# Ledger of designs, part 8: peptides against a protein of PDB entry 3ZN8

Target 1, 125 residues: chain A of PDB entry 3ZN8
Amino acid sequence: LEEYDKIQKKMEDVMEGKGKLTLRDVYAQIIALRKMGPLSKVLQHIPGLGIMLPTPSEDQLKIGEEKIRRWLAALNSMTYKELENPNIIDKSRMRRIAEGSGLEVEEVRELLEWYNNMNRLLKMV

## One batch from the design tools (peptide; aimed at target 1 Q29 R69)

Design b1_p11_6_s2 (made by RFdiffusion4, then SolubleMPNN; from b1_p11_6, 6 letters changed)
Fold by OpenDDE base, seed 3:
Structure b1_p11_6_s2 (fold): chain B 125 residues (1-125), chain A 11 residues (1-11)
Amino acid sequence: as target 1 above (125 residues)
Amino acid sequence: ALFELLAQHLL
């Protein structure tokens, strides 16, 4: 709970433009959420999600949990400098991360694209 | 917000 609250506060600070979202923050949040239990239990704790998204099927939850597992493998294969500054991840770093995580380069690219899109949205608020 | 966006991308 305390680790989750620290991460939420950091996300609020980033949303307020007081910080930068890093992949370390993403990692920490994913880990905190996984400590709450399976993705189904975590989704139940998000206010407004049940209003904005249809209740995911059991199969959608399994797909989502597998995607999170893959992203964690990528994040675990990153250096501390890459986690703090994902914009330094070039094609060579991306390939190394993919090879080290057992992922396709495209899956690492997708994580980085998601992160970049997130940071763009956070700058518009 | 971040988790909602994660969920929207993962589902």
Scores: peptide ipSAE 0.108, ipTM 0.670, DockQ to the pose 0.454
OpenDDE base, seeds 1, 2, 4, 5: peptide ipSAE 0.107, 0.111, 0.114, 0.107; ipTM 0.669, 0.669, 0.672, 0.665; seeds 2, 4, 5 fail the geometry check

Design b1_p11_6_s3 (made by RFdiffusion4, then SolubleMPNN; from b1_p11_6, 5 letters changed)
Fold by OpenDDE base, seed 2:
Structure b1_p11_6_s3 (fold): chain B 125 residues (1-125), chain A 11 residues (1-11)
Amino acid sequence: as target 1 above (125 residues)
Amino acid sequence: SLFRLIAEHLL
Protein backbone atom coordinates (compact mmCIF):
# COMPACT_ATOMS: atom_id res chain seq x y z
CA LEU B 1 0.00 0.00 0.00
CA GLU B 2 2.75 2.50 0.90
CA GLU B 3 4.71 1.74 -2.31
CA TYR B 4 1.48 2.11 -4.30
CA ASP B 5 0.72 5.50 -2.71
CA LYS B 6 4.27 6.74 -3.49
CA ILE B 7 3.89 5.71 -7.14
CA GLN B 8 0.41 7.24 -7.39
CA LYS B 9 1.65 10.52 -5.87
CA LYS B 10 4.57 10.57 -8.33
CA MET B 11 2.12 10.09 -11.20
CA GLU B 12 -0.02 12.96 -9.92
CA ASP B 13 3.15 15.11 -9.75
CA VAL B 14 3.97 14.12 -13.39
CA MET B 15 0.42 14.93 -14.54
CA GLU B 16 0.73 18.31 -12.77
CA GLY B 17 4.06 18.92 -14.63
CA LYS B 18 6.02 18.65 -11.31
CA GLY B 19 7.81 15.44 -12.35
CA LYS B 20 8.91 13.07 -15.14
CA LEU B 21 7.61 9.56 -15.69
CA THR B 22 10.58 7.19 -16.05
CA LEU B 23 10.89 3.48 -16.83
CA ARG B 24 11.93 3.06 -13.18
CA ASP B 25 8.47 4.38 -12.22
CA VAL B 26 6.86 1.97 -14.70
CA TYR B 27 8.92 -0.90 -13.26
CA ALA B 28 8.09 -0.05 -9.63
CA GLN B 29 4.40 0.19 -10.53
CA ILE B 30 4.30 -3.16 -12.37
CA ILE B 31 6.03 -4.81 -9.37
CA ALA B 32 3.60 -3.20 -6.90
CA LEU B 33 0.64 -4.45 -8.98
CA ARG B 34 2.05 -7.98 -9.20
CA LYS B 35 2.33 -8.04 -5.40
CA MET B 36 -1.45 -7.40 -5.26
CA GLY B 37 -2.10 -10.53 -7.35
CA PRO B 38 -2.60 -11.65 -10.96
CA LEU B 39 -3.54 -9.12 -13.67
CA SER B 40 -7.20 -10.22 -13.36
CA LYS B 41 -7.38 -9.02 -9.73
CA VAL B 42 -5.52 -5.81 -10.62
CA LEU B 43 -7.99 -5.02 -13.41
CA GLN B 44 -10.90 -5.54 -10.97
CA HIS B 45 -9.43 -2.78 -8.75
CA ILE B 46 -9.38 -0.20 -11.59
CA PRO B 47 -12.59 1.86 -11.35
CA GLY B 48 -14.50 2.17 -14.64
CA LEU B 49 -12.34 -0.35 -16.54
CA GLY B 50 -15.04 -3.03 -16.30
CA ILE B 51 -17.51 -0.53 -17.80
CA MET B 52 -15.27 0.61 -20.71
CA LEU B 53 -13.62 -2.72 -21.55
CA PRO B 54 -15.33 -6.05 -22.02
CA THR B 55 -14.24 -8.48 -19.29
CA PRO B 56 -11.05 -9.95 -20.77
CA SER B 57 -11.12 -13.66 -21.49
CA GLU B 58 -8.83 -15.95 -19.48
CA ASP B 59 -6.65 -16.29 -22.62
CA GLN B 60 -6.36 -12.49 -22.98
CA LEU B 61 -5.30 -12.28 -19.32
CA LYS B 62 -2.62 -14.96 -19.93
CA ILE B 63 -1.33 -13.02 -22.97
CA GLY B 64 -1.25 -9.83 -20.87
CA GLU B 65 0.65 -11.57 -18.03
CA GLU B 66 3.21 -12.92 -20.52
CA LYS B 67 3.65 -9.45 -22.07
CA ILE B 68 4.22 -7.96 -18.58
CA ARG B 69 6.79 -10.71 -17.83
CA ARG B 70 8.66 -9.96 -21.10
CA TRP B 71 8.66 -6.20 -20.40
CA LEU B 72 9.96 -6.84 -16.85
CA ALA B 73 12.82 -8.89 -18.37
CA ALA B 74 13.67 -5.92 -20.63
CA LEU B 75 13.45 -3.46 -17.70
CA ASN B 76 15.71 -5.72 -15.58
CA SER B 77 18.30 -5.63 -18.42
CA MET B 78 18.41 -1.80 -18.47
CA THR B 79 21.00 0.31 -16.68
CA TYR B 80 19.96 2.81 -14.00
CA LYS B 81 20.72 5.65 -16.46
CA GLU B 82 18.46 4.06 -19.10
CA LEU B 83 15.60 3.52 -16.61
CA GLU B 84 15.85 7.17 -15.46
CA ASN B 85 16.24 8.57 -19.01
CA PRO B 86 14.88 6.15 -21.65
CA ASN B 87 15.60 8.70 -24.42
CA ILE B 88 19.32 7.71 -24.29
CA ILE B 89 18.41 4.20 -25.51
CA ASP B 90 19.79 4.02 -29.06
CA LYS B 91 19.90 1.02 -31.43
CA SER B 92 23.03 -0.37 -29.73
CA ARG B 93 21.44 -0.13 -26.27
CA MET B 94 18.19 -1.70 -27.57
CA ARG B 95 20.17 -4.65 -28.98
CA ARG B 96 22.07 -5.10 -25.68
CA ILE B 97 18.80 -5.00 -23.70
CA ALA B 98 17.19 -7.50 -26.09
CA GLU B 99 20.18 -9.88 -25.87
CA GLY B 100 20.30 -9.56 -22.05
CA SER B 101 16.54 -10.20 -21.68
CA GLY B 102 16.17 -12.96 -24.30
CA LEU B 103 13.78 -10.74 -26.32
CA GLU B 104 13.66 -9.56 -29.91
CA VAL B 105 14.84 -5.97 -30.55
CA GLU B 106 11.31 -5.26 -31.82
CA GLU B 107 9.85 -6.09 -28.37
CA VAL B 108 12.26 -3.66 -26.69
CA ARG B 109 11.30 -1.06 -29.32
CA GLU B 110 7.60 -1.70 -28.59
CA LEU B 111 8.17 -1.12 -24.84
CA LEU B 112 10.00 2.16 -25.57
CA GLU B 113 7.29 3.29 -28.00
CA TRP B 114 4.65 2.49 -25.38
CA TYR B 115 6.61 4.49 -22.77
CA ASN B 116 6.98 7.46 -25.16
CA ASN B 117 3.24 7.40 -25.95
CA MET B 118 2.39 7.14 -22.24
CA ASN B 119 4.70 10.02 -21.31
CA ARG B 120 3.15 12.12 -24.10
CA LEU B 121 -0.40 11.37 -22.88
CA LEU B 122 0.51 12.26 -19.26
CA LYS B 123 1.86 15.65 -20.45
CA MET B 124 -1.40 16.41 -22.32
CA VAL B 125 -3.61 15.77 -19.25
CA SER A 1 -4.25 6.24 -13.72
CA LEU A 2 -1.09 4.67 -15.25
CA PHE A 3 -2.70 1.32 -14.43
CA ARG A 4 -5.63 2.06 -16.71
CA LEU A 5 -3.29 3.24 -19.48
CA ILE A 6 -1.10 0.11 -19.04
CA ALA A 7 -4.19 -2.11 -19.16
CA GLU A 8 -5.62 -0.26 -22.20
CA HIS A 9 -2.31 -0.81 -24.07
CA LEU A 10 -1.64 -4.41 -22.96
CA LEU A 11 -5.20 -5.56 -23.75
Scores: peptide ipSAE 0.097, ipTM 0.651, DockQ to the pose 0.469
OpenDDE base, seeds 1, 3, 4, 5: peptide ipSAE 0.091, 0.093, 0.095, 0.090; ipTM 0.650, 0.659, 0.658, 0.641; seed 4 fails the geometry check

Design b1_p11_6_s4 (made by RFdiffusion4, then SolubleMPNN; from b1_p11_6, 7 letters changed)
Fold by OpenDDE base, seed 4:
Structure b1_p11_6_s4 (fold): chain B 125 residues (1-125), chain A 11 residues (1-11)
Amino acid sequence: as target 1 above (125 residues)
Amino acid sequence: SLFLLLAEHLR
């Protein structure tokens, strides 16, 4: 999984303050993880997760997989400039992305909020 | 990891 290793290394570099997390990085990581199989199998590759968090039910995994597919649709509807610099995404861009992906604007907002929270956490390290 | 936070958010 050479692609996965490259993405992990980039995430480590971002955590060390050597880089910036973008939605392109998020997209690449999701794609790489999906190549590993179902979300259940992917979670098994995360050390310590089973100790820190209860194992999701099969139904929760299905919901999670659907949400990931929806977020990927949103990401696929973004321009390269938006993926590299998500803070340029205003209400008009959000609506366009939602319409292009068949999502509600609120789902696009949720993705962006998640990204913003992640980026804040990474900057504190 | 990014994926852990993703998984946590998806719950």
Scores: peptide ipSAE 0.145, ipTM 0.695, DockQ to the pose 0.424
OpenDDE base, seeds 1, 2, 3, 5: peptide ipSAE 0.133, 0.119, 0.129, 0.125; ipTM 0.683, 0.661, 0.665, 0.674

Design b1_p11_7 (made by RFdiffusion4)
Pose (drawn by RFdiffusion4):
Structure b1_p11_7 (pose): chain A 106 residues (1, 21-125), chain P 11 residues (1-11)
Amino acid sequence: LLTLRDVYAQIIALRKMGPLSKVLQHIPGLGIMLPTPSEDQLKIGEEKIRRWLAALNSMTYKELENPNIIDKSRMRRIAEGSGLEVEEVRELLEWYNNMNRLLKMV
Amino acid sequence: VLSALISAKLT
């Protein structure tokens, strides 16, 4: 049930219920339909879950703040350690900056 | 907003 600390405390909670659906707990707005979140149980059917939660914990508690300092020598680092590829790491690293970015405009 | 961003990306 400044940002990095929150990301962990949140993502960790996003597994001990599902992947849960509490996405509709702090949104007074309305939804769309039910035949859409059905594709959430698909990823659950595999023995695994997601690649993101992989290389995510395979990083220092400071490397997640400014993933910009990460180079070609640092991407392959959390790649082989997590079992993901260099490409699967980019999509993850280019996202840590987005959260810390779009949040500023909030 | 941070929860929405995370949840949206995870979806």

Design b1_p11_7_s1 (made by RFdiffusion4, then SolubleMPNN; from b1_p11_7, 7 letters changed)
Fold by OpenDDE base, seed 4:
Structure b1_p11_7_s1 (fold): chain B 125 residues (1-125), chain A 11 residues (1-11)
Amino acid sequence: as target 1 above (125 residues)
Amino acid sequence: ALLRLLSEFLR
């Protein structure tokens, strides 16, 4: 709970423009959420999500859980410098991360694209 | 916020 609260506060600070979202922050938040249980249990704790989005099917939840595991494997294969500054991840680094995590390069690219999109949205707030 | 965004992008 304390670790979760620290991560939430940091996310709030980033949303207020007081910080930068890094992949380290993403990793820490995913780990904190995984302590709450499966994605289904995590999603039920997000206020308003069930009102704004259709409830995922059991199969969609399984796919989402697998995607989270795969992204965690990628994040675990990154260096501290890469986690703090993902912009240094070139094609060579991306291939190394993919190989080290047992993922396709495209899956690592997808994670980085997601991060870049999130960081763009957070800078507009 | 990030959780909601994560959930949207995991779909």
Scores: peptide ipSAE 0.149, ipTM 0.718, DockQ to the pose 0.467
OpenDDE base, seeds 1, 2, 3, 5: peptide ipSAE 0.147, 0.143, 0.148, 0.142; ipTM 0.718, 0.719, 0.721, 0.714; seeds 1, 3 fail the geometry check

Design b1_p11_7_s2 (made by RFdiffusion4, then SolubleMPNN; from b1_p11_7, 7 letters changed)
Fold by OpenDDE base, seed 3:
Structure b1_p11_7_s2 (fold): chain B 125 residues (1-125), chain A 11 residues (1-11)
Amino acid sequence: as target 1 above (125 residues)
Amino acid sequence: ALLQLILDFLR
């Protein structure tokens, strides 16, 4: 709970233009959520989600849980400097991260694209 | 918010 609240506050500060979301913040959030249990259990604890999103099928939950596991492997293969400043991740760093995590380079690129889109959206709110 | 956006992107 405390780690989750710290990340939420930091996300609010980013939305106010007072900060930047990093992959370290993303990592800490995913770890905090996983401490609550499987993705299905975490979703049950998010207020309003059942109104905003159709209830995921069991297969969608399995796909989501696998993708979270794969992204955690990528994040665990990043250096602290890369987590704090993902913009330094070039093609050589992406390949190293992919090899270290057992992922395709495209999956690492997808994570970075997601992060960039998220950090743009947070600045627009 | 973050988890909803993760899930929306996973779809």
Scores: peptide ipSAE 0.155, ipTM 0.713, DockQ to the pose 0.375
OpenDDE base, seeds 1, 2, 4, 5: peptide ipSAE 0.148, 0.152, 0.161, 0.144; ipTM 0.710, 0.713, 0.715, 0.704; seed 4 fails the geometry check

Design b1_p11_7_s3 (made by RFdiffusion4, then SolubleMPNN; from b1_p11_7, 7 letters changed)
Fold by OpenDDE base, seed 2:
Structure b1_p11_7_s3 (fold): chain B 125 residues (1-125), chain A 11 residues (1-11)
Amino acid sequence: as target 1 above (125 residues)
Amino acid sequence: ALLRLIAEHLR
């Protein structure tokens, strides 16, 4: 709970323009959420999410959990410099991360694209 | 934010 609250506060600070969301922050959040239980339980604790999203099927939850595991493998294959500043990740770094994580380069690209989109959205709020 | 991630990837 305390780690989760620290991460939430950091996200609030980023939304207020007081900080930068990094892949280290993303990693810490994923780990904190996973410690709280299965994704299904986490989603149930989010007020209004069950109203805005159709209740995912058990199969969709399994697919989501697998995707999170794959992204954690990619994050674990990044250097501290890459986690703190994902914008330095070029094609050579992406390939190394993919090879180190057992992922396709396209999956590493997808993670980075998602991060960039998220960081862009947080700056617009 | 991460929850929105999960929501976008579960779509």
Scores: peptide ipSAE 0.055, ipTM 0.615, DockQ to the pose 0.357
OpenDDE base, seeds 1, 3, 4, 5: peptide ipSAE 0.023, 0.047, 0.051, 0.045; ipTM 0.582, 0.613, 0.616, 0.612; seed 1 fails the geometry check

Design b1_p11_7_s4 (made by RFdiffusion4, then SolubleMPNN; from b1_p11_7, 7 letters changed)
Fold by OpenDDE base, seed 3:
Structure b1_p11_7_s4 (fold): chain B 125 residues (1-125), chain A 11 residues (1-11)
Amino acid sequence: as target 1 above (125 residues)
Amino acid sequence: SLLELIANFLR
């Protein structure tokens, strides 16, 4: 709970233009969420989600849980410098991360694209 | 929220 609150505060600071969302922040958030239990239980604790999104099926939850696991593998294969400054991740770094995590390079690219899109969105708020 | 964005993406 304490770690979750720290991450929420960090996100609020980013949305207010007081900071930058990093992959370290993403990592910390994922870890905090996983401590709450299975993805199904985590989703129940997200305010407003049940109003905006239909309840995921069991199969969708399994897919989501696998995606989280794969992203954690990628994040665990990043250096601290990369986690703090994902924009330094070039093709060589992406390949290293992919190889170290057992992922395809495209999966690492997908994570980085998601991060970039999210960070842009947060800056527009 | 970050959680909502993650949840939406993971779906």
Scores: peptide ipSAE 0.089, ipTM 0.666, DockQ to the pose 0.418
OpenDDE base, seeds 1, 2, 4, 5: peptide ipSAE 0.084, 0.082, 0.087, 0.085; ipTM 0.667, 0.667, 0.668, 0.661

Design b1_p11_8 (made by RFdiffusion4)
Pose (drawn by RFdiffusion4):
Structure b1_p11_8 (pose): chain A 106 residues (1, 21-125), chain P 11 residues (1-11)
Amino acid sequence: LLTLRDVYAQIIALRKMGPLSKVLQHIPGLGIMLPTPSEDQLKIGEEKIRRWLAALNSMTYKELENPNIIDKSRMRRIAEGSGLEVEEVRELLEWYNNMNRLLKMV
Amino acid sequence: VLTALIAAKLL
């Protein structure tokens, strides 16, 4: 049930219920439909879950703050350690900056 | 907002 500390404390909670659906707990707004979140049980069917939660914990508690410092020598680092590919790491690294970015405009 | 962004990534 400044940001990095929050991201972990949150993502960790996003597994001990599902992948849970508490996305509708702090949103007074309304939803769309039910035949859409049905594709959530599909990723659950596999013995695994997601590639993101992989290389995510395979990083220092400071490298997630400014993933910009990461080079071609650092991407392959958390690649082979997590079992993901260099390409699967880029989509992950280019997202840590987005959260710390779009949050500023909040 | 941060929770929503994280949730959107997991979808």

Design b1_p11_8_s1 (made by RFdiffusion4, then SolubleMPNN; from b1_p11_8, 5 letters changed)
Fold by OpenDDE base, seed 2:
Structure b1_p11_8_s1 (fold): chain B 125 residues (1-125), chain A 11 residues (1-11)
Amino acid sequence: as target 1 above (125 residues)
Amino acid sequence: VLLDLIAEQLR
């Protein structure tokens, strides 16, 4: 609870323009949510998701959980400097992260693209 | 953030 509340407050501060969302914050959030249980239980605790999203099939939840696990492997292969400032991740760093995580470079690119899109959305709020 | 990830994977 306390770790989750700290992460939520930091995300609120970022949405208010008081902070910067980093991959370290993303990592910490994923870990905090995983400590609460499987993705299915996390989704059940989010008000309004059951109204806005069709109830995902058990197979869709498994696919999502696998994707999160793969992205956690990539995040665990990043340096603190990369987690705090993902914009420094060039092609050489991306390849190193892929090799260290057992992922394709394309999957590391997808994570970074998602992060960049998320940061753009948070700056528009 | 993770919610938006999940939402994007469910689209």
Scores: peptide ipSAE 0.096, ipTM 0.691, DockQ to the pose 0.316
OpenDDE base, seeds 1, 3, 4, 5: peptide ipSAE 0.088, 0.091, 0.096, 0.090; ipTM 0.690, 0.691, 0.692, 0.693

Design b1_p11_8_s2 (made by RFdiffusion4, then SolubleMPNN; from b1_p11_8, 7 letters changed)
Fold by OpenDDE base, seed 1:
Structure b1_p11_8_s2 (fold): chain B 125 residues (1-125), chain A 11 residues (1-11)
Amino acid sequence: as target 1 above (125 residues)
Amino acid sequence: TLFQLLAERLR
């Protein structure tokens, strides 16, 4: 409940243009998501969405969980300044994060691109 | 958005 209210308030602040979505907010949301269990199980609890979304195969769920685990490793390898301001992550920082997390640089780039796309979408609403 | 899905889920 407390984690929910924090995420909701942060989302409201970002949609109102009063806040910035950070990778710290992304981290908190990924952790909250993992506490709830697989995305499919919770999408199934949303009336009407469980019928419209193809139930991911068990293999697709495992791939998604592994991807989330890898992104958490990247986030855990970031500095506080990088988490608060992802725009400072240059090629050198991205390489350090990749090496520290055991990921390819491309996977760190994918996380940052996903974040940038998400932050753009939230500003358009 | 993933955030909306997370917010709806934490309710």
Scores: peptide ipSAE 0.020, ipTM 0.555, DockQ to the pose 0.179
OpenDDE base, seeds 2, 3, 4, 5: peptide ipSAE 0.017, 0.017, 0.018, 0.016; ipTM 0.524, 0.526, 0.534, 0.497; seed 3 fails the geometry check

Design b1_p11_8_s3 (made by RFdiffusion4, then SolubleMPNN; from b1_p11_8, 6 letters changed)
Fold by OpenDDE base, seed 3:
Structure b1_p11_8_s3 (fold): chain B 125 residues (1-125), chain A 11 residues (1-11)
Amino acid sequence: as target 1 above (125 residues)
Amino acid sequence: PLLELLAEKLR
């Protein structure tokens, strides 16, 4: 609960222009969500999501859990400096992160693209 | 490079 409230406050601060979303914040969020149990239980606790999104199939939940696991492997292969400042991650750093995590470079790129898109959306509100 | 990354990750 306390970790979740810290993450929500951090998102609110970023939306108000009082900070930057980092990959450390993303990591903390993923860990907090995993402590709440299976992704199915987490999605049930997000207000309005069950109204806007069809209930995921069991197979879609498994795919989502595997994707989160792969992203955690990438995040665990990043340095603290990269987690705080993801914009320093060049092609060489991406390849190293991919090799260290057992991922394709494209999967690391997808994580960074998702982060960049999320950080843009939070700044437009 | 790999040893420096391990050292930076342990900091």
Scores: peptide ipSAE 0.052, ipTM 0.649, DockQ to the pose 0.027
OpenDDE base, seeds 1, 2, 4, 5: peptide ipSAE 0.023, 0.021, 0.047, 0.031; ipTM 0.620, 0.592, 0.655, 0.627

Design b1_p11_8_s4 (made by RFdiffusion4, then SolubleMPNN; from b1_p11_8, 7 letters changed)
Fold by OpenDDE base, seed 5:
Structure b1_p11_8_s4 (fold): chain B 125 residues (1-125), chain A 11 residues (1-11)
Amino acid sequence: as target 1 above (125 residues)
Amino acid sequence: PLLQLLAERLR
């Protein structure tokens, strides 16, 4: 709970333009959520989300859990500098992260694109 | 929240 509240406060600070969301913040949130239980149970505890999201099928939950596991492997293969400043991740760094995590370069690119899109969205709100 | 953005992408 305390770790989750710190992450929420960090997200609020980013939305207010007082900070930036990093991949370290993403990592911390994924770990905190996994400690709370299966993704299905965590999604149900988000106010309003359980009403707006169709209950994912058991197969969709398994796909989501596998995707999160892969993204954690990528994040664990990043340096502290890369986690704090993901824009330094060039093609060479991306390849190293992919090799170290057992992922395709395209999956690492997808994580970075997601992070960039999320940061754009948080700046528009 | 981050989890909402994750869920939207996993759809």
Scores: peptide ipSAE 0.024, ipTM 0.597, DockQ to the pose 0.424
OpenDDE base, seeds 1, 2, 3, 4: peptide ipSAE 0.020, 0.016, 0.020, 0.019; ipTM 0.567, 0.491, 0.557, 0.555

## One batch from the design tools (peptide; aimed at target 1 W71 W114)

Design b1_p12_1 (made by RFdiffusion4)
Pose (drawn by RFdiffusion4):
Structure b1_p12_1 (pose): chain A 106 residues (1, 21-125), chain P 12 residues (1-12)
Amino acid sequence: LLTLRDVYAQIIALRKMGPLSKVLQHIPGLGIMLPTPSEDQLKIGEEKIRRWLAALNSMTYKELENPNIIDKSRMRRIAEGSGLEVEEVRELLEWYNNMNRLLKMV
Amino acid sequence: VLTKLISEKLKE
């Protein structure tokens, strides 16, 4: 059930219920439909889950704050350690900056 | 907002 500490304490809670659907717990707004979140059980069918929760815990508790310091020598690092590819790491690293960015405008 | 961002990204 400043940001990095929150991201872990949140993503960890996003597994012990599903992938849960509490996305509609702190949103007084309304939804769209039900035939759409049906593609959530598809990723659950596989023995695995997602590639993001992989290389996510394969990083230092400070490397997630400023993923900009990460180079070509650091991307392949958390790649082979997590089993993902260099490409699957980029989409993950270029996102840690987005959360710390779009949050500033909140 | 952080919850939306994480959830929206997980939908991808």

Design b1_p12_1_s1 (made by RFdiffusion4, then SolubleMPNN; from b1_p12_1, 8 letters changed)
Fold by OpenDDE base, seed 4:
Structure b1_p12_1_s1 (fold): chain B 125 residues (1-125), chain A 12 residues (1-12)
Amino acid sequence: as target 1 above (125 residues)
Amino acid sequence: ALLQLITDFLRK
């Protein structure tokens, strides 16, 4: 709980423009959330989600859990420099990360694209 | 907000 609260506060600070979101921050948050249990339990802690979004089916939860596992594998295969500054991840680095994580290059690209989109949104807040 | 964005992405 204490680790989760620290990470949440840091994420709030980033959302307020007081910091930069890195993949290290993303990784830390995912790990903290995983300590709360399966994705179903994590979703219960997201304010307004249950009101604004339909409750995920059991199959959707399984897909989500698998996606989290795959992204964690990718993140675990990154260097500290890559986690801190994902913009340095070129095609060669992306291939290495994919090979090290047992993922397709396209899945690593998807994670990076998501991160880039998140950073764009955070800059508009 | 980040959790919501992660969740939204995972649902796609």
Scores: peptide ipSAE 0.126, ipTM 0.682, DockQ to the pose 0.433
OpenDDE base, seeds 1, 2, 3, 5: peptide ipSAE 0.118, 0.118, 0.120, 0.117; ipTM 0.680, 0.681, 0.681, 0.675; seed 2 fails the geometry check

Design b1_p12_1_s2 (made by RFdiffusion4, then SolubleMPNN; from b1_p12_1, 7 letters changed)
Fold by OpenDDE base, seed 4:
Structure b1_p12_1_s2 (fold): chain B 125 residues (1-125), chain A 12 residues (1-12)
Amino acid sequence: as target 1 above (125 residues)
Amino acid sequence: ALLELIYEFLRK
C-alpha cells in the first residue's frame, strides 16, 4: 500500500507538470496494481471509476488482463535506458524487445504509441 | 489515473 501510494503521488506530480512520466513509472504502477489481483479487482478499488467509465464486461476484462500481461512482458524486455527514455527505441530495439517478449513488433509499437499519447495528454493537464 | 487511461485505450 505504501509503495502504491508513492507511485500514485508520482503520477499526480507528473499530471501537475512536476515531472515526466517514463515507462519505468508505468511499469512500477502496473506492478503495484497487480499486487491487488486481477484487473477486475484492481478496477473495483479505484474510487469513482465506475462513475467516470462504463463498467467493463467480462470479455473486456479478459482482453485488458491479457494486454497488461503482454505489456509487462515488453517492459521486462526493455533496458533501463529504454524505460527511462522510450524515444530512443528505434526499429532495431523494437524488434529486439518484441523477440525477447514473444510479441509482435506491432504490439510493442502500440505500447509506445500509447505512452506517447499519454505523455501528450499529461502535458496538457 | 493511469489505469483509467489504460482502460480507455483498451476499450477501443
Scores: peptide ipSAE 0.147, ipTM 0.678, DockQ to the pose 0.410
OpenDDE base, seeds 1, 2, 3, 5: peptide ipSAE 0.144, 0.141, 0.144, 0.140; ipTM 0.675, 0.675, 0.678, 0.667

Design b1_p12_1_s3 (made by RFdiffusion4, then SolubleMPNN; from b1_p12_1, 8 letters changed)
Fold by OpenDDE base, seed 4:
Parts: sequence; C-alpha cells; structure tokens
Structure b1_p12_1_s3 (fold): chain B 125 residues (1-125), chain A 12 residues (1-12)
Amino acid sequence: as target 1 above (125 residues)
Amino acid sequence: ALLQLITDFLRS
C-alpha cells in the first residue's frame, strides 16, 4: 500500500506537470498492482471503473494478464537508462529488447507507442 | 490514473 501510494502521488504530480512519467514508473506501478493479485482484483480497486467500463470477461482478463506478462518481459529487458528515458530507445535497442524478452519487435513498439501516447496525454492535462 | 490508463490500454 505504501509503495502504491508513492507511485500514485508521483503520478498525480506528473499529471499536474510537476514531473515526467517514465517506464520505470510504469514498471513500478505494474509491480505494485501485481502484488494485489490477478488483474480482476486489481480492477476492483480502480475507482470509478465499474461505472466507466464493463466488467471484463474471463477471456479478456486472461488476455490482459498475458499482455502484462509480455510487457513486464520487455521492461525487464530494458536498461535503467532506457526505463528512465524511453525516448533513447532506437531501432537497435528495440530489437535487442525484443530478442531479450522473447517478443516481436512490434510488441515492443506497441509498448513504446502506448507510453508515448500516455505521456502526451499527461502533458496535456 | 496510471492504472486506469494501463487498464484502458489492455482493454483496447
């Protein structure tokens, strides 16, 4: 709980333009959330989710869990510098990460695209 | 907020 609260506070600061979200932050939050149990349990702790989003099916949860595992594999294959500054990840680094994580390059690209999109959204707030 | 964003992505 303490770790999650710290991450949440940092996230709030980022959303307020007081910081930058990094993949390290993403990683830390995923890990913190994983400590809460399966994705289904995690979703139960998201305020307002029950109102905003329909409850995922079991299959959707399974897919989500697999996606999380794959993302964690990618993140675990990144260097500290890459996690802190994902923008340095060029094609060569992306390929290395993919190979190291057993993922397709496109999957790593997808993660990075998501991160970039998320960070853009946070900067607009 | 981050969790929601992650969740939204995972659902997309």
Scores: peptide ipSAE 0.145, ipTM 0.698, DockQ to the pose 0.459
OpenDDE base, seeds 1, 2, 3, 5: peptide ipSAE 0.137, 0.139, 0.136, 0.135; ipTM 0.698, 0.696, 0.694, 0.694

Design b1_p12_1_s4 (made by RFdiffusion4, then SolubleMPNN; from b1_p12_1, 7 letters changed)
Fold by OpenDDE base, seed 2:
Structure b1_p12_1_s4 (fold): chain B 125 residues (1-125), chain A 12 residues (1-12)
Amino acid sequence: as target 1 above (125 residues)
Amino acid sequence: ELLRLIAEFLRK
């Protein structure tokens, strides 16, 4: 709960334009969620999700769990500097991260694109 | 919420 509250507060600061979302924040949140159990249990704790999104199938939950594992592998293969400032991740760094995580470079690119899109959305709120 | 946005991303 306490780590989750820190992440929520930092998220609130980002939403208020007082902070920047980093991949370290993403990592910390994924870890905090994993302490709550499998993705199915995590989704049950997200207010309003069940109203806005159809209940995921068992197969969708399995795919989601695998994606979480892959993202964690990528994040664990990043340096502290990369986690704090993902904008420094060039093609060479992406390839190193992919090799270190057992992922395709495209999967690492997808993570970074998602992060960039998230940061843009958070700055617009 | 970051969690909602992560969940929405993971669903894709």
Scores: peptide ipSAE 0.094, ipTM 0.667, DockQ to the pose 0.467
OpenDDE base, seeds 1, 3, 4, 5: peptide ipSAE 0.094, 0.088, 0.093, 0.093; ipTM 0.666, 0.662, 0.666, 0.661

Design b1_p12_2 (made by RFdiffusion4)
Pose (drawn by RFdiffusion4):
Structure b1_p12_2 (pose): chain A 106 residues (1, 21-125), chain P 12 residues (1-12)
Amino acid sequence: LLTLRDVYAQIIALRKMGPLSKVLQHIPGLGIMLPTPSEDQLKIGEEKIRRWLAALNSMTYKELENPNIIDKSRMRRIAEGSGLEVEEVRELLEWYNNMNRLLKMV
Amino acid sequence: SLLEEEILNNLF
């Protein structure tokens, strides 16, 4: 049930219920339909879950703040350690900056 | 990804 600390404390809670659906707990707004979140149980069927939660904990508690400092020598680092590929790491690293970015405009 | 939307919507 400044940002990095919140990302962990949040993503850790996003597993002990599902992948839970509390996305509709702090949104006074309304939804769309039910036949759409049905594709959430598909990723649950596999013995695994997601690649993101992989290389996510395979990083220092400071490398997640400014993933910009990460080079070609640091991408392959958390790649083989997590079992993901260099490409699967990029999509993860280029996102840590987005959260810390779009949040500024909030 | 769906995880992106879930995290961002909770922060917004």

Design b1_p12_2_s1 (made by RFdiffusion4, then SolubleMPNN; from b1_p12_2, 6 letters changed)
Fold by OpenDDE base, seed 1:
Structure b1_p12_2_s1 (fold): chain B 125 residues (1-125), chain A 12 residues (1-12)
Amino acid sequence: as target 1 above (125 residues)
Amino acid sequence: SLLEEWLLSLFL
């Protein structure tokens, strides 16, 4: 919970135009959420989400868990500099990360695209 | 919430 609160504050700062969300922040957030248990347990801790979204099926939860696992593998294969500044990740770095994580390059690209979209959304709020 | 937005971005 304490680490979660730190990351929430970081996200709030980013939304206020202070600093940048990095993949290190993403990693820390995912790890903090994972301490609450599997995705199904995490979702139970969000009262409003269950009202706005239908309860995920078991298959949807499984897909979500697998995606988290794969992205964590990618993040664990990144250097500190890459986590702090993801825009330096070129094709060579993506290939290395993919090989180190057992992923396809396209999955690493997907993570980076997601990050870019997330960072954009946070700046718009 | 930020958490909701984060989760939505992961799964939607």
Scores: peptide ipSAE 0.177, ipTM 0.690, DockQ to the pose 0.147
OpenDDE base, seeds 2, 3, 4, 5: peptide ipSAE 0.174, 0.171, 0.162, 0.167; ipTM 0.694, 0.692, 0.701, 0.701

